# Peptides against a protein of PDB entry 5TUV: the designs that were tried, part 157

Target 1, 107 residues: chain A of PDB entry 5TUV
Amino acid sequence: KEVIDRLRYLKAEIEDLELKERELDQQKLWLQQSIKNVMDDSINNRFSYVTHEDICNCFNGDTLLAIQAPSGTQLEVPIPEMGQNGQKKYQINLKSHSGPIHVLLIN
Target 2, 107 residues: chain B of PDB entry 5TUV
Amino acid sequence: AQECQNLEVERQRRLERIKQKQSQLQELILQQIAFKNLVQRNRHAEQQASRPPPPNSVIHLPFIIVNTSKKTVIDCSISNDKFEYLFNFDNTFEIHDDIEVLKRMGM

## One batch from the design tools (peptide; made by RFdiffusion4, then SolubleMPNN)

Design b2_p24_4_s2 (from b2_p24_4, 10 letters changed)
Fold by OpenDDE base, seed 3:
Structure b2_p24_4_s2 (fold): chain B 107 residues (1-107), chain C 107 residues (1-107), chain A 24 residues (1-24)
Amino acid sequence: as target 1 above (107 residues)
Amino acid sequence: as target 2 above (107 residues)
Amino acid sequence: MSEFIFNYSKEVEKQGVKIHNIFD
């Protein structure tokens, strides 16, 4: 039956796709660990920074805040809603668990 | 047959997920390359200057950049230990992670 | 890379707040 043959073909293809997806998942995990190792290296960590000039070259005309914080710092952006005075509230909430947060005004 | 259609939908779903995962993997590779280039640039620059940059002149990873209009009023509340920050803006803003900044820098 | 943990709804984008994080 044509339907039975089509079903068998589709099931086999899906199985191959499952294998491919698992391969990509493992590659992602490996690469993430590789990046972590590179960044945790003492020499690389010493030179893992950008300058004010770098930031100014990427953005122009705006007020720029640079926020440096430890890895794992939580950043929350609530849905803007109308305040009591008719002004929408635009907010950023930051919470670190391992160290202080440092904020710089760039422009 | 209905079962055949269901499997075809599943096949297409998996193909799209695989495509997305391949794209993310490529981005991770580019991120690692960008970071290595950043480190190399900074090492070279400090060698030429024969000194490290001033402490408050650089932004260490990880960081984010918040940009908003020059007219935007920003209010910030900070905890005593600087582990928690609350920002209030009277207008919209944009957040850029360090990965995007490195891309814009051409790393 | 070491990253911030972003906690936000997609609704914030509709309200004019743009968050550039490709891994969300």
Scores: peptide ipSAE 0.409, ipTM 0.893, DockQ to the pose 0.830
Fold by OpenDDE base, seed 5:
Structure b2_p24_4_s2 (fold): chain B 107 residues (1-107), chain C 107 residues (1-107), chain A 24 residues (1-24)
Amino acid sequence: as target 1 above (107 residues)
Amino acid sequence: as target 2 above (107 residues)
Amino acid sequence: MSEFIFNYSKEVEKQGVKIHNIFD
């Protein structure tokens, strides 16, 4: 009887948790759409940028590349492997589908 | 007993997923706030300057920052498509998204 | 924004690779 009662309790709780998880999924979709709408607003889009100073303040004196690309741009960083000259290859591959990619040397 | 154990494992799994999703929602909220703060800052700055910043002095969202040593050799080229880019480094690098940059900026 | 093709050469000093989620 105790086992049967525990089973029923657990099944009911799991069902409640499923509902809660679906609620959170919907909230996530809503927030993502909200962020998209805010960023796509003409006024907000006009002012959606950072400066050289902003970037330099975030990082110390290394070489800094800023790469601007449209949302949805594919980023690939292959696992480093040895090249023909015995040197490891470190690569970044970018593929945009909706607009140009812009590169700026910051530091 | 075995069925109870299975359901308890499932229950715990769902609880952890819910916790993760709640954390993700909080992060999205903070991202939206940070973006709005960025826009507000830039609007105010341009109002005071009475002009927009030079086009090559700012980085528009979305973007990434690549950080590497000043001694690192970097080769950036367009390949196969004007929307496809290949970066080659002779040493390791770090990639930071715009969200992290906004956090570091205190937005 | 301006677009640049970058080719820079110097000796290697920094190590470590960190990747963050981007463009999503």
Scores: peptide ipSAE 0.027, ipTM 0.853, DockQ to the pose 0.147; fails the geometry check
Fold by OpenDDE base, seed 4:
Structure b2_p24_4_s2 (fold): chain B 107 residues (1-107), chain C 107 residues (1-107), chain A 24 residues (1-24)
Amino acid sequence: as target 1 above (107 residues)
Amino acid sequence: as target 2 above (107 residues)
Amino acid sequence: MSEFIFNYSKEVEKQGVKIHNIFD
């Protein structure tokens, strides 16, 4: 009976956790959509930028590439493999479906 | 019993997922706040300057920052429509999203 | 905010590439 009771308790708790997880999933979707709406607002979009100074204040010493691309742009980083010359290939592949990509060199 | 153990494992797995999702929600909330703060900052700055910033002085969201050594050789291949970019690095690099940048900016 | 879709293996990070995506 103890085992049976424990099983029932666990099953009931798992069911509650399932409900909670679904609730969190919905909240995430809602919040993501909310953020999207805020960012897509014409006024907000106009002012949705950072400056070179902002970036420089956040990073130092290295070469910085700022890559601006439309939302939904796919970024792929393949596993570095040895090239024909014996050098590992470090790559970034970007593919946008909705607009051009813009690259700025900082520092 | 084995069944109890299985359910307890499942319970724990779900609890961990829920915890992760709760953390993600918190991050999303902070992102929304950060974005609003960014917009407010920029609006105020442009108001004080009585003009928008120069086009090439700002980086519009969404963006990423690629950080690599000054010694890193970077090759870039661009499609005709600029929808695809291939970056080749002869050394390692780091990628930072705009969310992290805003965090570092204190937004 | 950033809606870049990141496609990479965790092995990439083991090879010295650091990708800072809070939702990974």
Scores: peptide ipSAE 0.409, ipTM 0.894, DockQ to the pose 0.840
Fold by OpenDDE base, seed 1:
Structure b2_p24_4_s2 (fold): chain B 107 residues (1-107), chain C 107 residues (1-107), chain A 24 residues (1-24)
Amino acid sequence: as target 1 above (107 residues)
Amino acid sequence: as target 2 above (107 residues)
Amino acid sequence: MSEFIFNYSKEVEKQGVKIHNIFD
């Protein structure tokens, strides 16, 4: 009796949660597309930048590289391994398919 | 009943996923707002200066910031078309996306 | 907003490389 009632209650709640999750999935998809549209707008794109000062104000004390690349650029960070000279290798691999990559030394 | 226990676990699993998705949506909303604020700031700044900033003085979205120690030796290999970059570091580094930068800027 | 496609393992973080991505 109690078990059957609990099962029915749980099943009903899970159905409600399933609907909520689907709703959130759709909202995320819509919002992601909205962001893309806003960023791709010609006027917005013209002003979609930060300055050296902006970056310097956000970070301090270290060497800062700014890497600008087209959307969809692939960034790979291999697991550090020992190099031939005995030092551990830390590296970043960048591959763009739609345009050149631009690198700036900020600090 | 084992079935009741299984459903309770499933319910909790879905609740956690929903919570995570709600948080992600909030972040996306904030990103869109931050981007719009950035655009407004830059438009106003250029109007006041009566000119756009020099091309090499700004970093256009999308971008990443690589942060490493001042003592870190960085080697960079570039393809002919600048579509591929290989960075080698002799020490650890941190990568920050443009989203985090805008957050730090207070956008 | 960042549309870089990140390809890395959590092992890199164990090695001291930190990647700050809101969806990681």
Scores: peptide ipSAE 0.410, ipTM 0.894, DockQ to the pose 0.827

Design b2_p24_4_s3 (from b2_p24_4, 7 letters changed)
Fold by OpenDDE base, seed 5:
Structure b2_p24_4_s3 (fold): chain B 107 residues (1-107), chain C 107 residues (1-107), chain A 24 residues (1-24)
Amino acid sequence: as target 1 above (107 residues)
Amino acid sequence: as target 2 above (107 residues)
Amino acid sequence: MSEFIFKYSEQVEKEGVKIHNIFK
């Protein structure tokens, strides 16, 4: 009977947790849409940028590439492999579907 | 019983997922706040300067930052179509999304 | 906010590439 009671308790709790998780999923969707709406606003979009100074303040001593691309752009980093010269290949592959990719060299 | 043990494992799994989702929601809220702060900063800055920044002096969202050693050789090529890019590095690199950059900026 | 779709293996990070994405 103790085992049966424990089973019933656990099943009930799991059901409650399922409901909670679905609630959180809905909240996430709402927040994501909210952020999208804020960013897509014409005024906000006009001012949605950072400067070279901003980036330089965040990073120092390195070569920096700033890559701007449309939302949904795919970024792939393959596992480094040895090249013909015996040097490892470190790569980034970008694929945009809705607009051009812009690259700025900083520092 | 074995069934109780299985359900307890499932319960713990769900609890961890819920915790992760709660954390993600908090991050989304912070992202929205950071973006609004960025917009306000830029708006005020342009008002004070009485002009927008030069086109190539700013990086529009969304973007990523790639940082690597100053000794790293970087090659960039367009592949297949104008929306596909390949970056080659002769050494390791780091990638940072715009969210992290805004955090580092204190937005 | 950032809507790049990242595709990479954990092995990439073991090879010295660091990817800082909140939504890994």
Scores: peptide ipSAE 0.488, ipTM 0.898, DockQ to the pose 0.826
Fold by OpenDDE base, seed 1:
Structure b2_p24_4_s3 (fold): chain B 107 residues (1-107), chain C 107 residues (1-107), chain A 24 residues (1-24)
Amino acid sequence: as target 1 above (107 residues)
Amino acid sequence: as target 2 above (107 residues)
Amino acid sequence: MSEFIFKYSEQVEKEGVKIHNIFK
């Protein structure tokens, strides 16, 4: 009886948690869409940028590349492998389908 | 008894997923706020300057920042239409998304 | 906000490449 009661209680709680998880999933989707709408707004889009100074204030001591690309751009970082010259290759592959990619050297 | 234990493990798993999803929602909210603050800052700055910034002086969203040692040799190959980029590094690097940059900026 | 589609494995990070994505 005790085990049966515990099972019933746990099953009921799990059902409640399932509902909560689905609710959060839906909220995430709506919030993501809201963010897209805000960013796609013509006025907001016009002012959606950072400056070189902004980046320099966030990072120091290294070479900094800023890569701007359209939404949906694919960024691939393959597993580093040894090159023909015996040097390990570290790579970034970028592919856009909707517009050009822009690269700026900051530092 | 074993069934109770299995359900308790499942319950805990679901609770952890819910916690993670709640945290992700909070981060998305903060992202939206940060973006709005960025837009407001830039609008005010351009009003004070009475002109937009030079095109090559700003980085439009979405973007990423790649930082690497100043000693790192970077090679870049670009397609004719600038839709594809291949970066080769002779050493390791770090990638930061625009969200992290806005956080570091205090937006 | 960033809508880059990342393609990488954890092995990349083991090799010293650090990718800072909020949803990593």
Scores: peptide ipSAE 0.484, ipTM 0.899, DockQ to the pose 0.820
Fold by OpenDDE base, seed 2:
Structure b2_p24_4_s3 (fold): chain B 107 residues (1-107), chain C 107 residues (1-107), chain A 24 residues (1-24)
Amino acid sequence: as target 1 above (107 residues)
Amino acid sequence: as target 2 above (107 residues)
Amino acid sequence: MSEFIFKYSEQVEKEGVKIHNIFK
């Protein structure tokens, strides 16, 4: 029957798509590792920075904080809630486990 | 048949996930290229200047940029070891990762 | 490259906080 043939076709296609998705997942992991290796290279690491000018060229009109922290630093943004004074509290919580956090005021 | 429809929905869902993963993979490739370009730029710049940039003038990766209104009051609490930071804002803010910054820089 | 571990809910963005992370 036509329906049976369609079902067979769809099942086969889904199986192929599953393989494709796994392939992409593997490629992502490989590329992520590649990027990590490139960034961890001593020479590349030495030059892995942006300047104040770079940041200023990307943003304008606001107060800009640059926060540099080691890989794996946890950044939490809680849901803004009303404080006891009636003002909403907007927060950023940073927790590093592998090194100090450095903050720069850009402008 | 209902089974056929269910498989077609599943097929479409998988196709969308694959599309998203392909896009993410492309972004990772671009990130790697951007990073390499950044390193090359900085190496060349330091060669021309015959010195590294001042330590407080650059932001090392990985980093984030927090931007908020110039009117926003920002309070910061820092742990003794500088492993924990708590930022309090009296207004909304935006967070940008280093990837976005490099993209905006045209790397 | 950005290897910060972001932890937030969708409600955060609804409250006006914008987080620009392509891998969020």
Scores: peptide ipSAE 0.489, ipTM 0.898, DockQ to the pose 0.846
Fold by OpenDDE base, seed 4:
Structure b2_p24_4_s3 (fold): chain B 107 residues (1-107), chain C 107 residues (1-107), chain A 24 residues (1-24)
Amino acid sequence: as target 1 above (107 residues)
Amino acid sequence: as target 2 above (107 residues)
Amino acid sequence: MSEFIFKYSEQVEKEGVKIHNIFK
């Protein structure tokens, strides 16, 4: 009886957790859409940028590439493989479907 | 007993997922705030300067920052339409999204 | 914010590539 009661309790709790998780999933989608709408606003979009100075203040000591691309751009980093010369190859593959990609060397 | 254990494991997994999703929602809220702050900053800056920033001095969202050693050799292949980029590095690198940059900027 | 769609495995990070994306 105790085991049965525990089972019933756990099942009920799991059901409640399922509802909570679905609620959070929906909230995430709503918030993501809200952010997108804010960013896509004409006025906000006009001012949605950072400066070279901003980037330099955030990073130092390395080569910095700034890659601007449209939303939805796919960024793939394959597993580094050993090249024919015995050196590992590190790669970034970018694919945009809605516009050109722009690359800037910051420093 | 075994069934109870299975349900308890499932319960714990769900609780952990919920916790993670709650954290993600909080991050999204902060992102939205950061973006709004960025827009306000830029609007004010342009008002003070009475002009937009030079075109090549800013990086428009969305963007990523790739940082690597100054010794790293970077090769880039670009498609004709600039929709596809292939970067080859002879060493490791780091990728930072615009969200992280805004955080570092204190937005 | 950034809507790049990241595609990589955990092995990439083990190989020394660091990707800073809150929604990895």
Scores: peptide ipSAE 0.490, ipTM 0.898, DockQ to the pose 0.799; fails the geometry check

Design b2_p24_4_s4 (from b2_p24_4, 8 letters changed)
Fold by OpenDDE base, seed 4:
Structure b2_p24_4_s4 (fold): chain B 107 residues (1-107), chain C 107 residues (1-107), chain A 24 residues (1-24)
Amino acid sequence: as target 1 above (107 residues)
Amino acid sequence: as target 2 above (107 residues)
Amino acid sequence: MSEFIFKYSKEVEEQGVKIHNIFK
């Protein structure tokens, strides 16, 4: 009886957790859409940028590439593999479907 | 007993997922705030300067920052329409999204 | 904010590539 009661309790709690998780999933979608709407606003979009100085203040000591691309751009980093020359190959593959990609060398 | 254990494991997994989702929602809220702050900053800056920033001095969202050693050799292949980029590095690199940059900027 | 769609495995990070995306 104790085991049965525990089972019933756990099942009920799991059901409640399922509801909570679905609620959070929906909230995430709503918030993501809200952010997108804010960013896509004409005025906000006009001012949605950072400067070279901003980037330099955030990073130092390395080569910095700034890659601007449209939302939805796919960024793929394959598993580094050993090249024919015995050197590992590190790669970034970018694919945009809605516009050109722009690359800037910051330093 | 085994069934109880299975349900308890499931319960714990769900609780952990919920916790993670709650954290992600909090991050999204902060992102929205950061973006709004960025827009306000830029609007004020342009008002003070009475002009937009030079075109090549800013990086428009969305963007990523790739940082690597100054010794790293970077090769880039670009499609004709600039919709596809292939970067080859002879060493490791780091990728930072615009969200992280805004955080580092204190937005 | 960034809407890049990241495609990589955890092995990539194990190989020294660091990707800073809150929604990895």
Scores: peptide ipSAE 0.467, ipTM 0.897, DockQ to the pose 0.804; fails the geometry check
Fold by OpenDDE base, seed 5:
Structure b2_p24_4_s4 (fold): chain B 107 residues (1-107), chain C 107 residues (1-107), chain A 24 residues (1-24)
Amino acid sequence: as target 1 above (107 residues)
Amino acid sequence: as target 2 above (107 residues)
Amino acid sequence: MSEFIFKYSKEVEEQGVKIHNIFK
């Protein structure tokens, strides 16, 4: 009977947790939509940028590439492989579907 | 019983997922706040300067930052279509999303 | 905020590439 009672308790708790998880999923969707709406606002969009100085303040001593692309752009980093010259290949593949990709070299 | 053990594992799995989702929600809230702060900063800055920044002096969201050594050779090419880019590095690199950059900026 | 869709394996990071994405 103790085992049966424990089973019932666990099943009930799991059911409650399922409800909680679904609630959190809905909240996430709401927040994501909220952020999208804020960013898509014409005024906010006009001022949605960072400067070279901002980036330089965050990173120093390195070569920096700033890559701006539309939302939904796919970024792939393949496993580094040895090239023909015996040098490892480090790559980034970008695929945009809705707009151009812009690259700025910083430092 | 074995069934109790299975359910306890499932319970713990769900608890961890809930914890992760709660953390993600908090991050989304912070992202929205950071974005609003960025917009306000830029708006005030342009008001003070009485002009918008030069086009190539700013990086519009969404973006990523790639940082690598000053010695790293970087090649960029367009592949297949104008929306597909390939970056080649002769050394390792790091990728940072705009969210992390805003955090580093203190937004 | 950032809506890049990242595709990479754990081995990429083991090979020295560091990806800082909150939504890994």
Scores: peptide ipSAE 0.467, ipTM 0.897, DockQ to the pose 0.831
Fold by OpenDDE base, seed 3:
Structure b2_p24_4_s4 (fold): chain B 107 residues (1-107), chain C 107 residues (1-107), chain A 24 residues (1-24)
Amino acid sequence: as target 1 above (107 residues)
Amino acid sequence: as target 2 above (107 residues)
Amino acid sequence: MSEFIFKYSKEVEEQGVKIHNIFK
């Protein structure tokens, strides 16, 4: 009956969507690897930087911290909690496994 | 009828995921283009200046930018090897990755 | 691109911390 036909149609469409999603996943993986290869190139790596002026042009009037660290550095932001003095504490935890972390103050 | 409804919900879920993945792929493509443009800009600038920029005047990728109010008090604890950092803020902050910065730069 | 590995929950953003990362 018509319900059976509708079921067949929906199942077929879902199957097509599954194929499309897998295709997109593969494309993402390929593109990510491509980007990595481009960035790992010795010449590109030499020129892979921004200036203080670049940052200042993007942000106005605030305190800016630039944190440079090796790829794979872990950045943790815990849920802000109320301290013993009744003040909320906001925190960033950084952990690198392959090199030192560098912090620059930009104003 | 109930089975049809379940499949329609699943179909819609998959369609939304596909849309999100397509958007992410487009962003990755733009990221690669932005990076290449950054490299070209820096190469050209150094050629004109006939020298590389001073070591502490640039921020090498990968990096993040932390933005907070000028009145925010920031405390930082650093490990001896500089592999671990703990930042404490008395107010809220924003984190921007290097990808977003390149986008804001118009690269 | 080479990236930081972010570890946070949506609750963080609800508490006023804004994290701009397309790979949330």
Scores: peptide ipSAE 0.466, ipTM 0.897, DockQ to the pose 0.826
Fold by OpenDDE base, seed 1:
Structure b2_p24_4_s4 (fold): chain B 107 residues (1-107), chain C 107 residues (1-107), chain A 24 residues (1-24)
Amino acid sequence: as target 1 above (107 residues)
Amino acid sequence: as target 2 above (107 residues)
Amino acid sequence: MSEFIFKYSKEVEEQGVKIHNIFK
Protein backbone atom coordinates (compact mmCIF):
# COMPACT_ATOMS: atom_id res chain seq x y z
CA LYS B 1 0.00 0.00 0.00
CA GLU B 2 2.77 2.40 0.87
CA VAL B 3 4.62 1.64 -2.35
CA ILE B 4 1.44 1.95 -4.39
CA ASP B 5 0.64 5.31 -2.83
CA ARG B 6 4.16 6.55 -3.50
CA LEU B 7 3.92 5.44 -7.12
CA ARG B 8 0.66 7.29 -7.58
CA TYR B 9 2.11 10.42 -6.04
CA LEU B 10 5.23 10.33 -8.21
CA LYS B 11 3.28 9.71 -11.38
CA ALA B 12 0.99 12.63 -10.64
CA GLU B 13 3.92 14.94 -9.93
CA ILE B 14 5.73 13.88 -13.10
CA GLU B 15 2.61 14.64 -15.08
CA ASP B 16 2.53 18.14 -13.61
CA LEU B 17 6.20 18.60 -14.45
CA GLU B 18 5.54 17.54 -18.03
CA LEU B 19 2.96 20.28 -18.33
CA LYS B 20 5.35 22.82 -16.85
CA GLU B 21 8.11 21.83 -19.25
CA ARG B 22 5.81 22.16 -22.26
CA GLU B 23 4.74 25.57 -20.99
CA LEU B 24 8.35 26.71 -20.80
CA ASP B 25 9.03 25.37 -24.29
CA GLN B 26 6.16 27.43 -25.64
CA GLN B 27 7.31 30.53 -23.78
CA LYS B 28 10.78 30.13 -25.25
CA LEU B 29 9.40 29.98 -28.77
CA TRP B 30 7.33 33.10 -28.24
CA LEU B 31 10.22 34.99 -26.70
CA GLN B 32 12.54 34.00 -29.53
CA GLN B 33 10.00 35.26 -32.04
CA SER B 34 9.65 38.48 -30.05
CA ILE B 35 13.39 39.04 -30.17
CA LYS B 36 13.41 38.47 -33.93
CA ASN B 37 10.60 40.96 -34.38
CA VAL B 38 12.42 43.59 -32.32
CA MET B 39 15.65 43.10 -34.23
CA ASP B 40 13.93 43.12 -37.61
CA ASP B 41 12.20 46.41 -36.89
CA SER B 42 13.45 48.98 -39.37
CA ILE B 43 14.48 51.53 -36.76
CA ASN B 44 16.10 49.00 -34.47
CA ASN B 45 17.90 47.37 -37.37
CA ARG B 46 19.37 50.71 -38.39
CA PHE B 47 21.01 51.06 -34.98
CA SER B 48 21.88 47.42 -34.33
CA TYR B 49 25.66 47.75 -34.33
CA VAL B 50 28.71 47.96 -32.11
CA THR B 51 31.86 50.00 -32.66
CA HIS B 52 35.50 49.04 -32.79
CA GLU B 53 35.90 50.76 -29.46
CA ASP B 54 33.16 48.61 -27.98
CA ILE B 55 35.01 45.47 -29.01
CA CYS B 56 38.39 46.74 -27.85
CA ASN B 57 36.92 47.52 -24.46
CA CYS B 58 35.63 43.96 -24.17
CA PHE B 59 38.84 42.21 -25.21
CA ASN B 60 42.54 42.85 -24.84
CA GLY B 61 45.88 41.35 -25.67
CA ASP B 62 44.85 39.38 -28.74
CA THR B 63 44.16 39.69 -32.43
CA LEU B 64 40.46 40.33 -32.88
CA LEU B 65 38.43 39.51 -35.97
CA ALA B 66 34.87 40.71 -36.27
CA ILE B 67 32.76 38.63 -38.62
CA GLN B 68 29.37 39.98 -39.62
CA ALA B 69 27.06 37.71 -41.57
CA PRO B 70 23.36 37.26 -42.24
CA SER B 71 21.20 35.28 -39.88
CA GLY B 72 21.34 31.60 -40.63
CA THR B 73 24.99 31.65 -41.64
CA GLN B 74 26.62 28.32 -40.96
CA LEU B 75 29.79 28.31 -38.88
CA GLU B 76 31.77 25.10 -38.86
CA VAL B 77 34.80 24.40 -36.72
CA PRO B 78 36.25 21.06 -37.77
CA ILE B 79 38.27 18.88 -35.47
CA PRO B 80 41.87 20.05 -35.70
CA GLU B 81 44.00 17.67 -37.71
CA MET B 82 47.58 17.52 -38.82
CA GLY B 83 48.24 19.22 -42.11
CA GLN B 84 50.51 18.11 -44.89
CA ASN B 85 53.31 20.21 -43.47
CA GLY B 86 52.98 18.59 -40.07
CA GLN B 87 51.20 21.57 -38.57
CA LYS B 88 47.88 21.15 -36.81
CA LYS B 89 45.05 22.85 -38.67
CA TYR B 90 42.66 25.10 -36.83
CA GLN B 91 39.85 26.22 -39.09
CA ILE B 92 36.64 28.17 -39.30
CA ASN B 93 34.36 27.55 -42.26
CA LEU B 94 31.59 30.05 -42.93
CA LYS B 95 28.75 29.57 -45.37
CA SER B 96 26.02 32.13 -45.94
CA HIS B 97 22.99 31.56 -48.12
CA SER B 98 21.35 34.97 -47.98
CA GLY B 99 24.10 37.56 -48.21
CA PRO B 100 27.78 38.41 -48.14
CA ILE B 101 30.01 37.99 -45.13
CA HIS B 102 32.06 40.93 -43.86
CA VAL B 103 35.26 40.64 -41.87
CA LEU B 104 37.02 43.39 -39.95
CA LEU B 105 40.38 43.23 -38.25
CA ILE B 106 40.12 45.14 -35.00
CA ASN B 107 43.41 44.38 -33.25
CA ALA C 1 10.60 -0.33 -4.90
CA GLN C 2 12.63 -0.30 -8.08
CA GLU C 3 9.80 1.37 -9.96
CA CYS C 4 9.64 4.08 -7.30
CA GLN C 5 13.35 4.67 -7.65
CA ASN C 6 13.07 4.92 -11.42
CA LEU C 7 10.29 7.47 -11.16
CA GLU C 8 12.22 9.49 -8.61
CA VAL C 9 15.17 9.63 -10.98
CA GLU C 10 12.87 10.73 -13.78
CA ARG C 11 11.31 13.35 -11.52
CA GLN C 12 14.71 14.78 -10.69
CA ARG C 13 15.72 14.80 -14.36
CA ARG C 14 12.62 16.77 -15.27
CA LEU C 15 13.16 19.23 -12.44
CA GLU C 16 16.68 19.91 -13.66
CA ARG C 17 15.50 20.42 -17.25
CA ILE C 18 12.83 22.83 -16.03
CA LYS C 19 15.42 24.77 -14.07
CA GLN C 20 17.65 24.99 -17.13
CA LYS C 21 14.79 26.17 -19.32
CA GLN C 22 13.83 28.82 -16.78
CA SER C 23 17.40 30.07 -16.82
CA GLN C 24 17.42 30.17 -20.62
CA LEU C 25 14.24 32.24 -20.63
CA GLN C 26 15.81 34.71 -18.24
CA GLU C 27 18.84 35.00 -20.51
CA LEU C 28 16.62 35.67 -23.52
CA ILE C 29 14.84 38.43 -21.63
CA LEU C 30 18.17 40.00 -20.75
CA GLN C 31 19.25 39.75 -24.39
CA GLN C 32 16.19 41.65 -25.51
CA ILE C 33 16.82 44.36 -22.92
CA ALA C 34 20.48 44.59 -23.88
CA PHE C 35 19.58 44.99 -27.54
CA LYS C 36 17.11 47.76 -26.81
CA ASN C 37 19.73 49.54 -24.73
CA LEU C 38 22.22 49.23 -27.57
CA VAL C 39 19.77 50.76 -30.02
CA GLN C 40 19.04 53.62 -27.64
CA ARG C 41 22.74 54.30 -27.12
CA ASN C 42 23.45 54.39 -30.83
CA ARG C 43 20.49 56.61 -31.60
CA HIS C 44 21.64 59.11 -29.02
CA ALA C 45 25.24 58.98 -30.22
CA GLU C 46 24.28 59.62 -33.83
CA GLN C 47 22.07 62.51 -32.77
CA GLN C 48 24.98 64.10 -30.95
CA ALA C 49 27.32 63.56 -33.90
CA SER C 50 24.65 64.68 -36.38
CA ARG C 51 25.68 61.85 -38.69
CA PRO C 52 25.80 58.08 -38.89
CA PRO C 53 29.10 56.35 -38.26
CA PRO C 54 31.29 55.45 -41.23
CA PRO C 55 30.25 52.09 -42.69
CA ASN C 56 33.52 50.34 -41.95
CA SER C 57 33.78 51.65 -38.40
CA VAL C 58 30.91 49.60 -37.00
CA ILE C 59 29.93 45.96 -36.83
CA HIS C 60 26.31 45.18 -37.55
CA LEU C 61 24.47 42.39 -35.80
CA PRO C 62 24.57 39.47 -36.04
CA PHE C 63 28.29 39.00 -35.65
CA ILE C 64 30.92 36.93 -33.93
CA ILE C 65 34.30 37.88 -32.54
CA VAL C 66 37.28 35.62 -33.07
CA ASN C 67 40.21 36.27 -30.79
CA THR C 68 43.58 34.59 -31.01
CA SER C 69 47.15 35.26 -29.97
CA LYS C 70 48.91 38.09 -31.76
CA LYS C 71 51.45 35.48 -32.79
CA THR C 72 48.84 33.38 -34.55
CA VAL C 73 49.11 33.34 -38.32
CA ILE C 74 45.73 33.69 -39.97
CA ASP C 75 44.99 32.82 -43.59
CA CYS C 76 41.67 33.61 -45.21
CA SER C 77 40.13 32.29 -48.41
CA ILE C 78 37.05 33.99 -49.80
CA SER C 79 34.61 32.93 -52.49
CA ASN C 80 33.84 35.22 -55.39
CA ASP C 81 30.46 36.18 -54.00
CA LYS C 82 31.82 36.47 -50.45
CA PHE C 83 29.27 33.91 -49.27
CA GLU C 84 31.96 31.48 -48.19
CA TYR C 85 34.98 32.08 -45.99
CA LEU C 86 37.70 29.70 -44.91
CA PHE C 87 39.98 30.76 -42.07
CA ASN C 88 43.13 28.87 -41.26
CA PHE C 89 44.93 29.39 -37.97
CA ASP C 90 48.25 27.95 -36.91
CA ASN C 91 47.10 27.99 -33.29
CA THR C 92 43.96 27.88 -31.17
CA PHE C 93 41.34 30.61 -31.09
CA GLU C 94 38.18 31.63 -29.26
CA ILE C 95 34.78 32.54 -30.68
CA HIS C 96 32.41 34.94 -28.96
CA ASP C 97 28.88 35.68 -30.12
CA ASP C 98 27.30 39.11 -30.17
CA ILE C 99 25.26 38.27 -27.08
CA GLU C 100 28.39 37.87 -24.99
CA VAL C 101 29.79 41.11 -26.37
CA LEU C 102 26.68 43.02 -25.34
CA LYS C 103 26.98 41.51 -21.88
CA ARG C 104 30.59 42.61 -21.60
CA MET C 105 29.57 46.06 -22.76
CA GLY C 106 27.20 46.27 -19.82
CA MET C 107 24.10 46.67 -21.94
CA MET A 1 20.42 37.49 -30.96
CA SER A 2 23.21 35.72 -32.79
CA GLU A 3 21.71 33.43 -35.37
CA PHE A 4 24.85 31.75 -36.56
CA ILE A 5 24.37 28.04 -36.90
CA PHE A 6 27.31 26.44 -35.15
CA LYS A 7 28.67 23.07 -36.17
CA TYR A 8 31.36 21.69 -33.90
CA SER A 9 32.04 18.83 -31.55
CA LYS A 10 33.41 18.43 -28.07
CA GLU A 11 36.68 17.32 -29.58
CA VAL A 12 37.14 20.81 -30.97
CA GLU A 13 37.06 22.31 -27.51
CA GLU A 14 39.35 19.62 -26.20
CA GLN A 15 41.88 20.78 -28.76
CA GLY A 16 41.89 24.26 -27.29
CA VAL A 17 39.24 26.01 -29.36
CA LYS A 18 36.81 27.85 -27.12
CA ILE A 19 33.37 28.72 -28.36
CA HIS A 20 31.34 31.07 -26.22
CA ASN A 21 27.71 30.57 -27.12
CA ILE A 22 25.01 31.31 -24.60
CA PHE A 23 23.17 28.17 -25.66
CA LYS A 24 26.24 25.98 -25.86
Scores: peptide ipSAE 0.463, ipTM 0.898, DockQ to the pose 0.836

